# Ledger of designs, part 44: peptides against a protein of PDB entry 2L9B

Target 1, 91 residues: chain A of PDB entry 2L9B
Amino acid sequence: ANFLSQKFPELPSGIDVNINMTTPAMMISSELAKKPKEVQLKFLQKFQEWTRAHPEDAVSLLELCPQLSFVTAELLLTNGICKVDDLIPLA
Target 2, 91 residues: chain A of PDB entry 2L9B as posed
Amino acid sequence: ANFLSQKFPELPSGIDVNINMTTPAMMISSELAKKPKEVQLKFLQKFQEWTRAHPEDAASLLELCPQLSFVTAELLLTNGICKVDDLIPLA

## One batch from the design tools (peptide; made by RFdiffusion4, then SolubleMPNN)

Design b1_p19_1_s1 (from b1_p19_1, 5 letters changed)
Fold by OpenDDE base, seed 2:
Structure b1_p19_1_s1 (fold): chain B 91 residues (1-91), chain A 19 residues (1-19)
Amino acid sequence: as target 1 above (91 residues)
Amino acid sequence: GIAKGADFDALLAFFEKLF
């Protein structure tokens, strides 16, 4: 854990969830939906470009920040890039 | 499962900084 954190020292740690009000998944979906499409796509493009260039580091990043997998999946779905069925093999 | 939400704006800034 410490090793991975050192690899990405500037990575945001995420947001604490009030479990009486929502779930992490619901929070992420809601926050993404509030963003303009252009911002959503910008994130997706940057993330995809980086992961293609750094596949091994991408594995480490997703281990450290599993929220990113959910963010990516949600963005792919909501922007019509893939279907729910397309994500099943990755689960 | 995931335990935390995501700070999307911060994540966007993070990835912009990687390039």
Scores: peptide ipSAE 0.420, ipTM 0.840, DockQ to the pose 0.508
Fold by OpenDDE base, seed 4:
Structure b1_p19_1_s1 (fold): chain B 91 residues (1-91), chain A 19 residues (1-19)
Amino acid sequence: as target 1 above (91 residues)
Amino acid sequence: GIAKGADFDALLAFFEKLF
């Protein structure tokens, strides 16, 4: 974790969640939904392109920031790019 | 598993800087 943090020093921290009021998943979903579709797709494109170019670093990043996995899955699903069944093999 | 939400705008900026 320490090594990973040093690898991505500018990676933003996640948002603290009051688990009595909501869940991280719900919070992420709601925040994503507030973004224009173009912005959602831009993020998805950038992340996917970077991941393809840096697969090993992507693994490290997703370990450090597992929220990204959820963000990506959510964006794929909500924008109709993938279905839940498409993601099952990756779960 | 996820324990925190995501700062989406910051994440987007982060990835833009990676390129």
Scores: peptide ipSAE 0.450, ipTM 0.851, DockQ to the pose 0.482
Fold by OpenDDE base, seed 5:
Structure b1_p19_1_s1 (fold): chain B 91 residues (1-91), chain A 19 residues (1-19)
Amino acid sequence: as target 1 above (91 residues)
Amino acid sequence: GIAKGADFDALLAFFEKLF
């Protein structure tokens, strides 16, 4: 465990991916699509609220858990909250 | 640099505990 891991000891580690069958991106997209829209939006709400309150820690968190960047982008796109063009400056 | 998938329900629970 590195310094960042110590900062967020309760952060989920994610799901192992069999690279011979799928990719992390495809797995994330598939799992997100299984969730009701209200659950997806609840996640976005909580993540956004926390990142606004703790912007420096948010940078550390996204370094430790890059899945979160993909999750957030995917949810914003699939729920029609933003378009691909809106994400270009942030990618 | 995504090496793993995401446990969505666990991530939601994680953020709920941050408040």
Scores: peptide ipSAE 0.356, ipTM 0.821, DockQ to the pose 0.498
Fold by OpenDDE base, seed 3:
Structure b1_p19_1_s1 (fold): chain B 91 residues (1-91), chain A 19 residues (1-19)
Amino acid sequence: as target 1 above (91 residues)
Amino acid sequence: GIAKGADFDALLAFFEKLF
């Protein structure tokens, strides 16, 4: 609908969280831990490549999908061999 | 802060389509 949404029309929505059971951050960590390392690294690689090529769009993307910051941070901490630039810290 | 969890598989597919 808005400008940012139209910029990434195929961007997935987030997943609803049962606040009685967990938090969004905990859910993200749990789900990522279930993924094979190869898949985790593939995500980091693709996201890093894209952010380097499109730093302005990366800002827009993180505004639309702030959970990407948590995903990236978790993966970087867990794997420790990849770094992603042009990230925006979002609450 | 964030209100939603992340659909990791969908996000991966999304980035695969950006190239």
Scores: peptide ipSAE 0.427, ipTM 0.841, DockQ to the pose 0.499; fails the geometry check

Design b1_p19_1_s2 (from b1_p19_1, 5 letters changed)
Fold by OpenDDE base, seed 4:
Structure b1_p19_1_s2 (fold): chain B 91 residues (1-91), chain A 19 residues (1-19)
Amino acid sequence: as target 1 above (91 residues)
Amino acid sequence: AVAKGVDFDAILAFFEKLF
């Protein structure tokens, strides 16, 4: 964890979630939905390109910040790029 | 596991620098 954190020293901390009030998934979905579609798609494209170019760092980042896996999945789904069934093999 | 939410503006800023 310390090693991973040092790899991305400026990575923001996640937001604590009161599980009695909401879930991380709901919170993330809500926050993403506040962003314009163009911003969503641009982020998704850049992140995917970065991931392809830096697969080892991407693994590290996703271990450190698993929320980004959900972000990516959510963006793919909500923008109609893939369906839930398409993600099942990745679960 | 996804146990936390995301400050998306902060994440976006982070990635703008990372990309």
Scores: peptide ipSAE 0.327, ipTM 0.806, DockQ to the pose 0.486
Fold by OpenDDE base, seed 3:
Structure b1_p19_1_s2 (fold): chain B 91 residues (1-91), chain A 19 residues (1-19)
Amino acid sequence: as target 1 above (91 residues)
Amino acid sequence: AVAKGVDFDAILAFFEKLF
């Protein structure tokens, strides 16, 4: 394991996706939507708070697991916390 | 780069321990 993996040794691996069947984005969106809103918001809140408290570790985590950036964006959008236009400056 | 999906339940459990 590389340095980043050693930093988060219990981080679950991502799910392999057959690109001929779907996309990671579609899969993530679908799986998130299956969770109750309360669970979605609780995760989002905790993750954002942790990120604020541990910004360097958060950067490392997102480099190791970039899916979490998409998860965060999806949760913000689907729960009406931000709009697509709000994400444009992040590009 | 979003190249993999996510097992959200596993991720949630991971973060509950991390937090």
Scores: peptide ipSAE 0.328, ipTM 0.807, DockQ to the pose 0.482
Fold by OpenDDE base, seed 5:
Structure b1_p19_1_s2 (fold): chain B 91 residues (1-91), chain A 19 residues (1-19)
Amino acid sequence: as target 1 above (91 residues)
Amino acid sequence: AVAKGVDFDAILAFFEKLF
């Protein structure tokens, strides 16, 4: 717990990963794939809108929960919104 | 670095309050 967690007290903790069975990336991809496309797109849209409106808080949130960056990239790719090549300049 | 997974139901509920 640090000062960042105080900004988002209701943010759920991440899920522990058994490194002998999977990776965080694999787990995130699998969990996202379980959600309906409409839910995926709604989440992506709202998250992007919130990030645009609250850039300082977005930086704090992504530092506290870096897996959200992976979630965003995965959703963009799997829904055909962008290609891997489109993300290279952002990495 | 991505060290943990995500409980997406919990995250979705969190963002419903944040949005």
Scores: peptide ipSAE 0.324, ipTM 0.806, DockQ to the pose 0.481
Fold by OpenDDE base, seed 1:
Parts: structure tokens; C-alpha cells; sequence
Structure b1_p19_1_s2 (fold): chain B 91 residues (1-91), chain A 19 residues (1-19)
């Protein structure tokens, strides 16, 4: 394993996506929507808290698993915490 | 770029160990 993978040895691998049928973003959105709102918000809160406490590790984690940036953005949007326009400057 | 999806339950379990 590479250095980043060794930092998070128990991090699940991503799910393979058939690009002819869907996109990673669509799959992520669909899976998140299956979870109760309280579960979504709990995850978001804990992830944000962890990120504040461990910013350098958060960067490493997002480099290793960039899907989590989409997870975070989707949760913020779908729960009405953030607007799409708020994310545009980050693109 | 994001090339893969995510197993949310697995990620949630991962964070339960991380937190």
C-alpha cells in the first residue's frame, strides 16, 4: 500500500461504477438518500468535527478518498445547509 | 477526480472506529 493508504488501513475501497449506467456522483447521492436524515446529519456533524480536530489527516483522507468531498457536499445541499452557489467558488 | 462510488455503511463503520 502507498503511504496514504497505510495511514488509514481500514478505509473501505470505493465501489466500482459502470460508467455506461451511472456516475460515481449519482451513486453516492442515491446511497445517501437511502439513509434517514438523522443518520445523514450525524455523519456530517462527526465528519466536520473530526476534520476540525485533525485537519492534516483530513487532507490526507480526502486525497485518498476524494468521494468524501462529494458526500459532504451532497449532505450539505440535500439537508438545506448549503446552496449550490456557495460551492461554486470552490470549483 | 472521483472514479468510484462509496459504500456509505462501510464508511460510517470506518468513522465509528476513527472517532
Amino acid sequence: as target 1 above (91 residues)
Amino acid sequence: AVAKGVDFDAILAFFEKLF
Scores: peptide ipSAE 0.324, ipTM 0.803, DockQ to the pose 0.506

Design b1_p19_1_s3 (from b1_p19_1 with M1G F2V W12L)
Fold by OpenDDE base, seed 4:
Structure b1_p19_1_s3 (fold): chain B 91 residues (1-91), chain A 19 residues (1-19)
Amino acid sequence: as target 1 above (91 residues)
Amino acid sequence: GVAKGVDFDALLEFFEKLF
């Protein structure tokens, strides 16, 4: 974990969640929904491009920050790029 | 596992800096 953090020193920390009031998934979904479609798609594009260019580092990043996987899945689903069934093989 | 939320704007900035 320390090694991974050093690998991505500028990665923003996740937001603490009050589990008595919400879940990380709910929080992420709500925050994403506040953003314009253009901003959502910009993130998705950049993340996908980076992942393709740096697959080894992408694995490390997603291990360090698994909420990015949720963000990506949420954006793919909510923007109609893929269906829930399309993600089942990855579960 | 997903245990935390995200600062989406910060994430976008992070990925912009990766390129």
Scores: peptide ipSAE 0.294, ipTM 0.787, DockQ to the pose 0.476
Fold by OpenDDE base, seed 2:
Structure b1_p19_1_s3 (fold): chain B 91 residues (1-91), chain A 19 residues (1-19)
Amino acid sequence: as target 1 above (91 residues)
Amino acid sequence: GVAKGVDFDALLEFFEKLF
């Protein structure tokens, strides 16, 4: 068992992507767009609050689930909270 | 790198349980 997985045993697994049909980024973007704005913002709020409270654990979580970085970026952009230029420093 | 998609409902529940 992976050490990071043991740290977050209840973290849901990611979804496999058929790369001949789409990309992980495209899938994440489309799935987010299917959710009501209230749900999107609720997710963003909870993730941000937890990250602030547990910054070192957040690093571990993002290593285990790097798609969360894309999720948060997309949510910030699509809900008008950030602009693309604001995310450039994050690489 | 991002190699997988996400289950957003499950992720929301996950973060709610972290508090």
Scores: peptide ipSAE 0.299, ipTM 0.790, DockQ to the pose 0.474
Fold by OpenDDE base, seed 1:
Structure b1_p19_1_s3 (fold): chain B 91 residues (1-91), chain A 19 residues (1-19)
Amino acid sequence: as target 1 above (91 residues)
Amino acid sequence: GVAKGVDFDALLEFFEKLF
């Protein structure tokens, strides 16, 4: 919905995915893996801190940009912070 | 659902600007 995007006018647009070549999940995982660990953790920290401070807006953001849920899960898993089994109840 | 990828660097900048 366009009213959600108005809450976050500076939110980067998602990257188009050619479904004949890859999936959004694969693309996201690949891009994340190219970043240094400290950069990955910095993003995770900032996102989590913002979410704690603005839980209602965080819900709106995740509705607008569901990729962020995948990004968060991927970063938690790849950095050994969370196990797959820990995420299953949230699915 | 996840239908698009992300510009990770842009997202990091986005969250930095929120604080």
Scores: peptide ipSAE 0.301, ipTM 0.791, DockQ to the pose 0.468
Fold by OpenDDE base, seed 3:
Structure b1_p19_1_s3 (fold): chain B 91 residues (1-91), chain A 19 residues (1-19)
Amino acid sequence: as target 1 above (91 residues)
Amino acid sequence: GVAKGVDFDALLEFFEKLF
């Protein structure tokens, strides 16, 4: 964790979740939905461009910040870029 | 494992700075 964190020193920290009230997935989904579509798509574009250019570092980043996988999947689904069925092969 | 939420705006800024 220390080594991975040093790769991305400016990576924002995750947010604590009160598990008695909600789940990380619910919180992430709710927060994403509050953002304009254009902002959601901008994030997707930047993240996907970076992961395409830096696939090895992308693996490290997703190990350090696994919630990014959920963020990406959620944004792809909610913006109609992919379908639930498209994600089944990844299970 | 998804155990944390995210600061979406901060993440967007983070990825903008990677380029």
Scores: peptide ipSAE 0.297, ipTM 0.790, DockQ to the pose 0.462

Design b1_p19_1_s4 (from b1_p19_1, 5 letters changed)
Fold by OpenDDE base, seed 5:
Structure b1_p19_1_s4 (fold): chain B 91 residues (1-91), chain A 19 residues (1-19)
Amino acid sequence: as target 1 above (91 residues)
Amino acid sequence: AVAKGADFDAILEFFEKLF
């Protein structure tokens, strides 16, 4: 195991993607949509709080699991917290 | 070192259910 994996030993491997049927982005969007709004907002809040408290670990986590960048953006967009245009400076 | 915090377990639980 690499150094980053050692920081997050309980992090799941992720979803197996059938590349002929879908994309990782579509799978993430689909799974997020299954979560109640309250759960989505709670996740954003907790992730924000954790990131603020552990900025170095947050960088490591995003390197290990880049899907989380998409998760965060998707949740912000689908809940109307920001617009697509608001994310352009971040890309 | 392993990342620790009061909210980390909740985040991991969410990830385990999501992915």
Scores: peptide ipSAE 0.161, ipTM 0.660, DockQ to the pose 0.074
Fold by OpenDDE base, seed 1:
Structure b1_p19_1_s4 (fold): chain B 91 residues (1-91), chain A 19 residues (1-19)
Amino acid sequence: as target 1 above (91 residues)
Amino acid sequence: AVAKGADFDAILEFFEKLF
């Protein structure tokens, strides 16, 4: 339980991962890849715009849901917006 | 750390309400 959850009561909890079969990263990548490119880019754009408009809430959200950090990175990489080396300083 | 996978459809729905 995270006290920050009260800010985002409808935030999905995510999917349990069987670590013997896959990783959270692989699962996220797979789910993202099932979506049309237009949907991926629209989500990324809206999330970035929301983050700019609500930076404090964005920090809280990413602390509460680290998956979204991976989602953002994955979308940037898979759509050729940035390179892996660009993300290293952020790790 | 990323401990769970993401339910992307649920996340999309969540953000539709948030945005």
Scores: peptide ipSAE 0.270, ipTM 0.755, DockQ to the pose 0.504
Fold by OpenDDE base, seed 3:
Structure b1_p19_1_s4 (fold): chain B 91 residues (1-91), chain A 19 residues (1-19)
Amino acid sequence: as target 1 above (91 residues)
Amino acid sequence: AVAKGADFDAILEFFEKLF
């Protein structure tokens, strides 16, 4: 974890949630939904391109920040790029 | 494990520097 953090020193730490009122997943979904579709798609595109160019770093990043896995899946689903069934093989 | 929420604006800023 220390090594990975040093690899991405400027990575945001995330935000605490009140688990009695919501879940991290719900909060992430809500925040994503507030962004324009164009912003969502641009993020997906750039992240996808970066992942292709840096696959090992991408794995490290997703291990360090598993929230990004949820973010990516959520954006793919909400923008109709993937269906729930498409994600089943990854589960 | 989704243990914390994410500040999406901060993430976007981070990726702008990373990309």
Scores: peptide ipSAE 0.264, ipTM 0.745, DockQ to the pose 0.486
Fold by OpenDDE base, seed 2:
Structure b1_p19_1_s4 (fold): chain B 91 residues (1-91), chain A 19 residues (1-19)
Amino acid sequence: as target 1 above (91 residues)
Amino acid sequence: AVAKGADFDAILEFFEKLF
């Protein structure tokens, strides 16, 4: 196991994607959409607070699990918190 | 680049422990 994995040993690795039918981004979007708004917002709030309190660990986590970057962006967009243009500098 | 999808039930459980 690499150093990053040691920081978050219980982090889910994600799910394999059938690239003939979908993309990782599409899958993430669809899975998020299945969750109630309340759950989405609760996660976003807590994750946002955690990243502010633990910025270096947050960087490590996002390196280990880049899906979370997409999750965060998608949640911000779908809940009307920001627009696509706001995310362009981050891409 | 994002190479995998996500198991959000597992992710939510993970973050409940992390927070």
Scores: peptide ipSAE 0.260, ipTM 0.754, DockQ to the pose 0.502

Design b1_p19_3_s1 (from b1_p19_3, 7 letters changed)
Fold by OpenDDE base, seed 1:
Formats: C-alpha cells, structure tokens, sequence
Structure b1_p19_3_s1 (fold): chain B 91 residues (1-91), chain A 19 residues (1-19)
C-alpha cells in the first residue's frame, strides 16, 4: 500500500474484495474483457513500456499485487498473443 | 518460487507484446 501510494499517487482507493490472487484477477479480467480488443492491447502495450522503463518497480508491483500477473496472462491468452504452453514456465 | 515467477513474467512482458 505504501509502495503503491508513492509510485502511483493518482490511484483511487479501489474496492475491497476477497484478498487472494484469483478472485481479484478474475474481476479485473472480466472488466477488461468488456473493452474493445484495441483497448486491451493498448493496456498491455503501455504496461510493457512501463516495465521496460521501470524494471525494479515492475518487479515490486507484481510481487505486491500478484493478481496482476494473472490478469496479464489472461489478456495475453485471450488476445492470442501467446499460447497456454508459453505461460507454463510462469505457473 | 512464486517471487521468481513474477520476476520472470516482468522480464517476459518486456519483450512479448511487441518489439
């Protein structure tokens, strides 16, 4: 929370959900799936660019918010960017 | 293990979406 507040000061407080990896990931993925494909791809693109520019912060973010790893994986799969087998090493 | 997987995802993501 402290890390997020410092690095992303414009983030809203969000909504309380069951604190685990799967449920938040499913919720986020569900909302993203309602967006046009170009929007989903733009999210991935911008996330990629940010991780390239801020590799240490990216690692910290994914460690602190592991649900984002699952969200990213889901977006990659649903948009045909990778196959399930491509993600096995990360599972 | 899990932490390493997240690190790997971060690195993987840097290259996956586009060149």
Amino acid sequence: as target 1 above (91 residues)
Amino acid sequence: EEAEQRRELAEWLKELVGP
Scores: peptide ipSAE 0.110, ipTM 0.673, DockQ to the pose 0.043
Fold by OpenDDE base, seed 3:
Structure b1_p19_3_s1 (fold): chain B 91 residues (1-91), chain A 19 residues (1-19)
Amino acid sequence: as target 1 above (91 residues)
Amino acid sequence: EEAEQRRELAEWLKELVGP
């Protein structure tokens, strides 16, 4: 929570969801899937750029918010950036 | 472990080619 507040101070409050991995990921993925493809791709690109520029923060973020791992993977798959086989080593 | 998977994904993302 402190990490998110520090790194993303302008985040909205959001809504409460259950604390499991799958449901939050599904919710986020569903919302992102409603956006145009170019918006999804831009998000992925900016996220990748941020992870490259801030590798330690990226690890911390994904540890704190593991649902983002699934969300990102889903976006990569649905936009044809990678194949399922590319993600197997990470599973 | 799931924690290691998350770290691996983070590292993988750094190496991914952008769209």
Scores: peptide ipSAE 0.111, ipTM 0.673, DockQ to the pose 0.042; fails the geometry check
Fold by OpenDDE base, seed 4:
Structure b1_p19_3_s1 (fold): chain B 91 residues (1-91), chain A 19 residues (1-19)
Amino acid sequence: as target 1 above (91 residues)
Amino acid sequence: EEAEQRRELAEWLKELVGP
C-alpha cells in the first residue's frame, strides 16, 4: 500500500487536475479560502501538530504531494502567520 | 532542490508557533 492509503485509509479518491504544480495548489487554496478563518487556522494548527508528531511522514507527504507545500505557504501568508520574507528561504 | 525545500518547509512548520 502507498503512503497515503496507509496513513489516510478514509481519504477520498479525489479528482484529476492539471499536472502542473500551480493549478492543484490554486484549486486547493481556493477551496480552503472559502472556509471560515477559524477552520483555516484549525487546519494549520492540526497540521503543525501532526508534523511535530510525525516529522518523517510530514516530509514524505510534502514530497509526495508537493502542492501541499504551496497550499500551506499560502495559508500561512493569508492568515498572517508569517510574512513573505519568512518564506524566502523556502522559495 | 525542491525536495530539500519541502523538507525545510516541513521542519520550519514543525517549529512554527501555532496560530
Scores: peptide ipSAE 0.111, ipTM 0.676, DockQ to the pose 0.043
Fold by OpenDDE base, seed 5:
Structure b1_p19_3_s1 (fold): chain B 91 residues (1-91), chain A 19 residues (1-19)
Amino acid sequence: as target 1 above (91 residues)
Amino acid sequence: EEAEQRRELAEWLKELVGP
């Protein structure tokens, strides 16, 4: 909570969801999939830049919000950036 | 090991995310 508040001060409250990785990931992926391809790619680009600049914070974020790992994987597949075989090492 | 898995994923994404 402290990490998220400090790194993302304008983060909205969000909504309650089941305490698991699958349901949150599905919901987030669904919302992102509604955006234009250009917006999705811009999001991925900014996320990549942030993880490169802040690798330790990126690890902390993924530990607190493991659903983001699945969301990112889904975006990579949907936008044709990766094939399913490319994600096998993460299984 | 969850922590190591997340670290590996973060490193992977730094290179693969985006066109």
Scores: peptide ipSAE 0.093, ipTM 0.650, DockQ to the pose 0.045

Design b1_p19_3_s2 (from b1_p19_3, 8 letters changed)
Fold by OpenDDE base, seed 4:
Structure b1_p19_3_s2 (fold): chain B 91 residues (1-91), chain A 19 residues (1-19)
Amino acid sequence: as target 1 above (91 residues)
Amino acid sequence: SEAEERRELSEWLRELVGP
């Protein structure tokens, strides 16, 4: 989308996936899970900082790419930062 | 500390996915 190209000019074009929440989230999570845990943690920290520094843009991003909430939750869960009960709002 | 960082991340998740 135009928003992503403006805010992230170095972002690759990407590929089409099934139009649903689960499949894109699974694909992204699987790629991130291939990275070392320290890299995953650093990503989470930087994403946290960005969303807090740019709340309006964060809302726009999550509306455009709602799968990112699931990806973030998955990373937090698999790294032992959150528990399953913390994911109830996503159910 | 690591524990504090984990707490902050968990609270952040609640902000992202909460009502």
Scores: peptide ipSAE 0.228, ipTM 0.763, DockQ to the pose 0.043
Fold by OpenDDE base, seed 1:
Structure b1_p19_3_s2 (fold): chain B 91 residues (1-91), chain A 19 residues (1-19)
Amino acid sequence: as target 1 above (91 residues)
Amino acid sequence: SEAEERRELSEWLRELVGP
């Protein structure tokens, strides 16, 4: 929480959910799925660019919020960018 | 192109979750 507040000061407080990977990921993915495909793709592209430009912060973010990897995988899968077999390492 | 962008994103996914 402290890391997120410092690195992403514009983030809202959010809403409390069950502290696990699956439920938050499903909730986020569900909301993103309501957006146009071009918006979903742009979201992924910008996230990709950020993680590659800031690898240390990206590691910290994904360690603190591991659900984000599942959200990313879900978006890639549902948009036909990757195959189901690409998700095996998440298991 | 769209195909190139898709491939790039797929490769990125492997970086995130792959061994």
Scores: peptide ipSAE 0.225, ipTM 0.760, DockQ to the pose 0.043
Fold by OpenDDE base, seed 2:
Structure b1_p19_3_s2 (fold): chain B 91 residues (1-91), chain A 19 residues (1-19)
Amino acid sequence: as target 1 above (91 residues)
Amino acid sequence: SEAEERRELSEWLRELVGP
């Protein structure tokens, strides 16, 4: 929580979600899927750039919010960027 | 190209979910 607040000061207050991994990921993916494709692609590009520019922070973020890996995978799949086989590490 | 971008994103995903 402290990490997120420091690295993402504009992050709004969150909402409670189910504690399992699948439900939070599905919820986030569902919300993102409501956005225009251009927005989704822009998010992916920016997130990619950020994670590669800040690998240690990216690791910390994903450790704190492991559901984001599933969300990212879902976005890539939805946008036809990845195939199901590319998601094997998450299965 | 778009194809290159797609491949790059796919490879990135493998990096993200990898150990």
Scores: peptide ipSAE 0.227, ipTM 0.762, DockQ to the pose 0.043
Fold by OpenDDE base, seed 3:
Structure b1_p19_3_s2 (fold): chain B 91 residues (1-91), chain A 19 residues (1-19)
Amino acid sequence: as target 1 above (91 residues)
Amino acid sequence: SEAEERRELSEWLRELVGP
């Protein structure tokens, strides 16, 4: 939580959600899916750039919010960028 | 190109979710 506040100071307050993996991922994916495709792709590209530029922070973020891997995967699947077989390591 | 961008995103996904 402190990590997120430091790295993303302009984040909204958000809401409390179930702490399991699936429910938060579904909620985030649902919100992102409401955006135009070009916005989704731009988000993915910027997220990619950030994670590659800050690999240690990316690891910390994914440890804190492991659901983000599933959210990212779902966006990539939905937009036809990746295939289901690419998700096998998540099983 | 779009194809290159898609490939990069796919590879990035494997970095994020892969072991």
Scores: peptide ipSAE 0.228, ipTM 0.763, DockQ to the pose 0.044

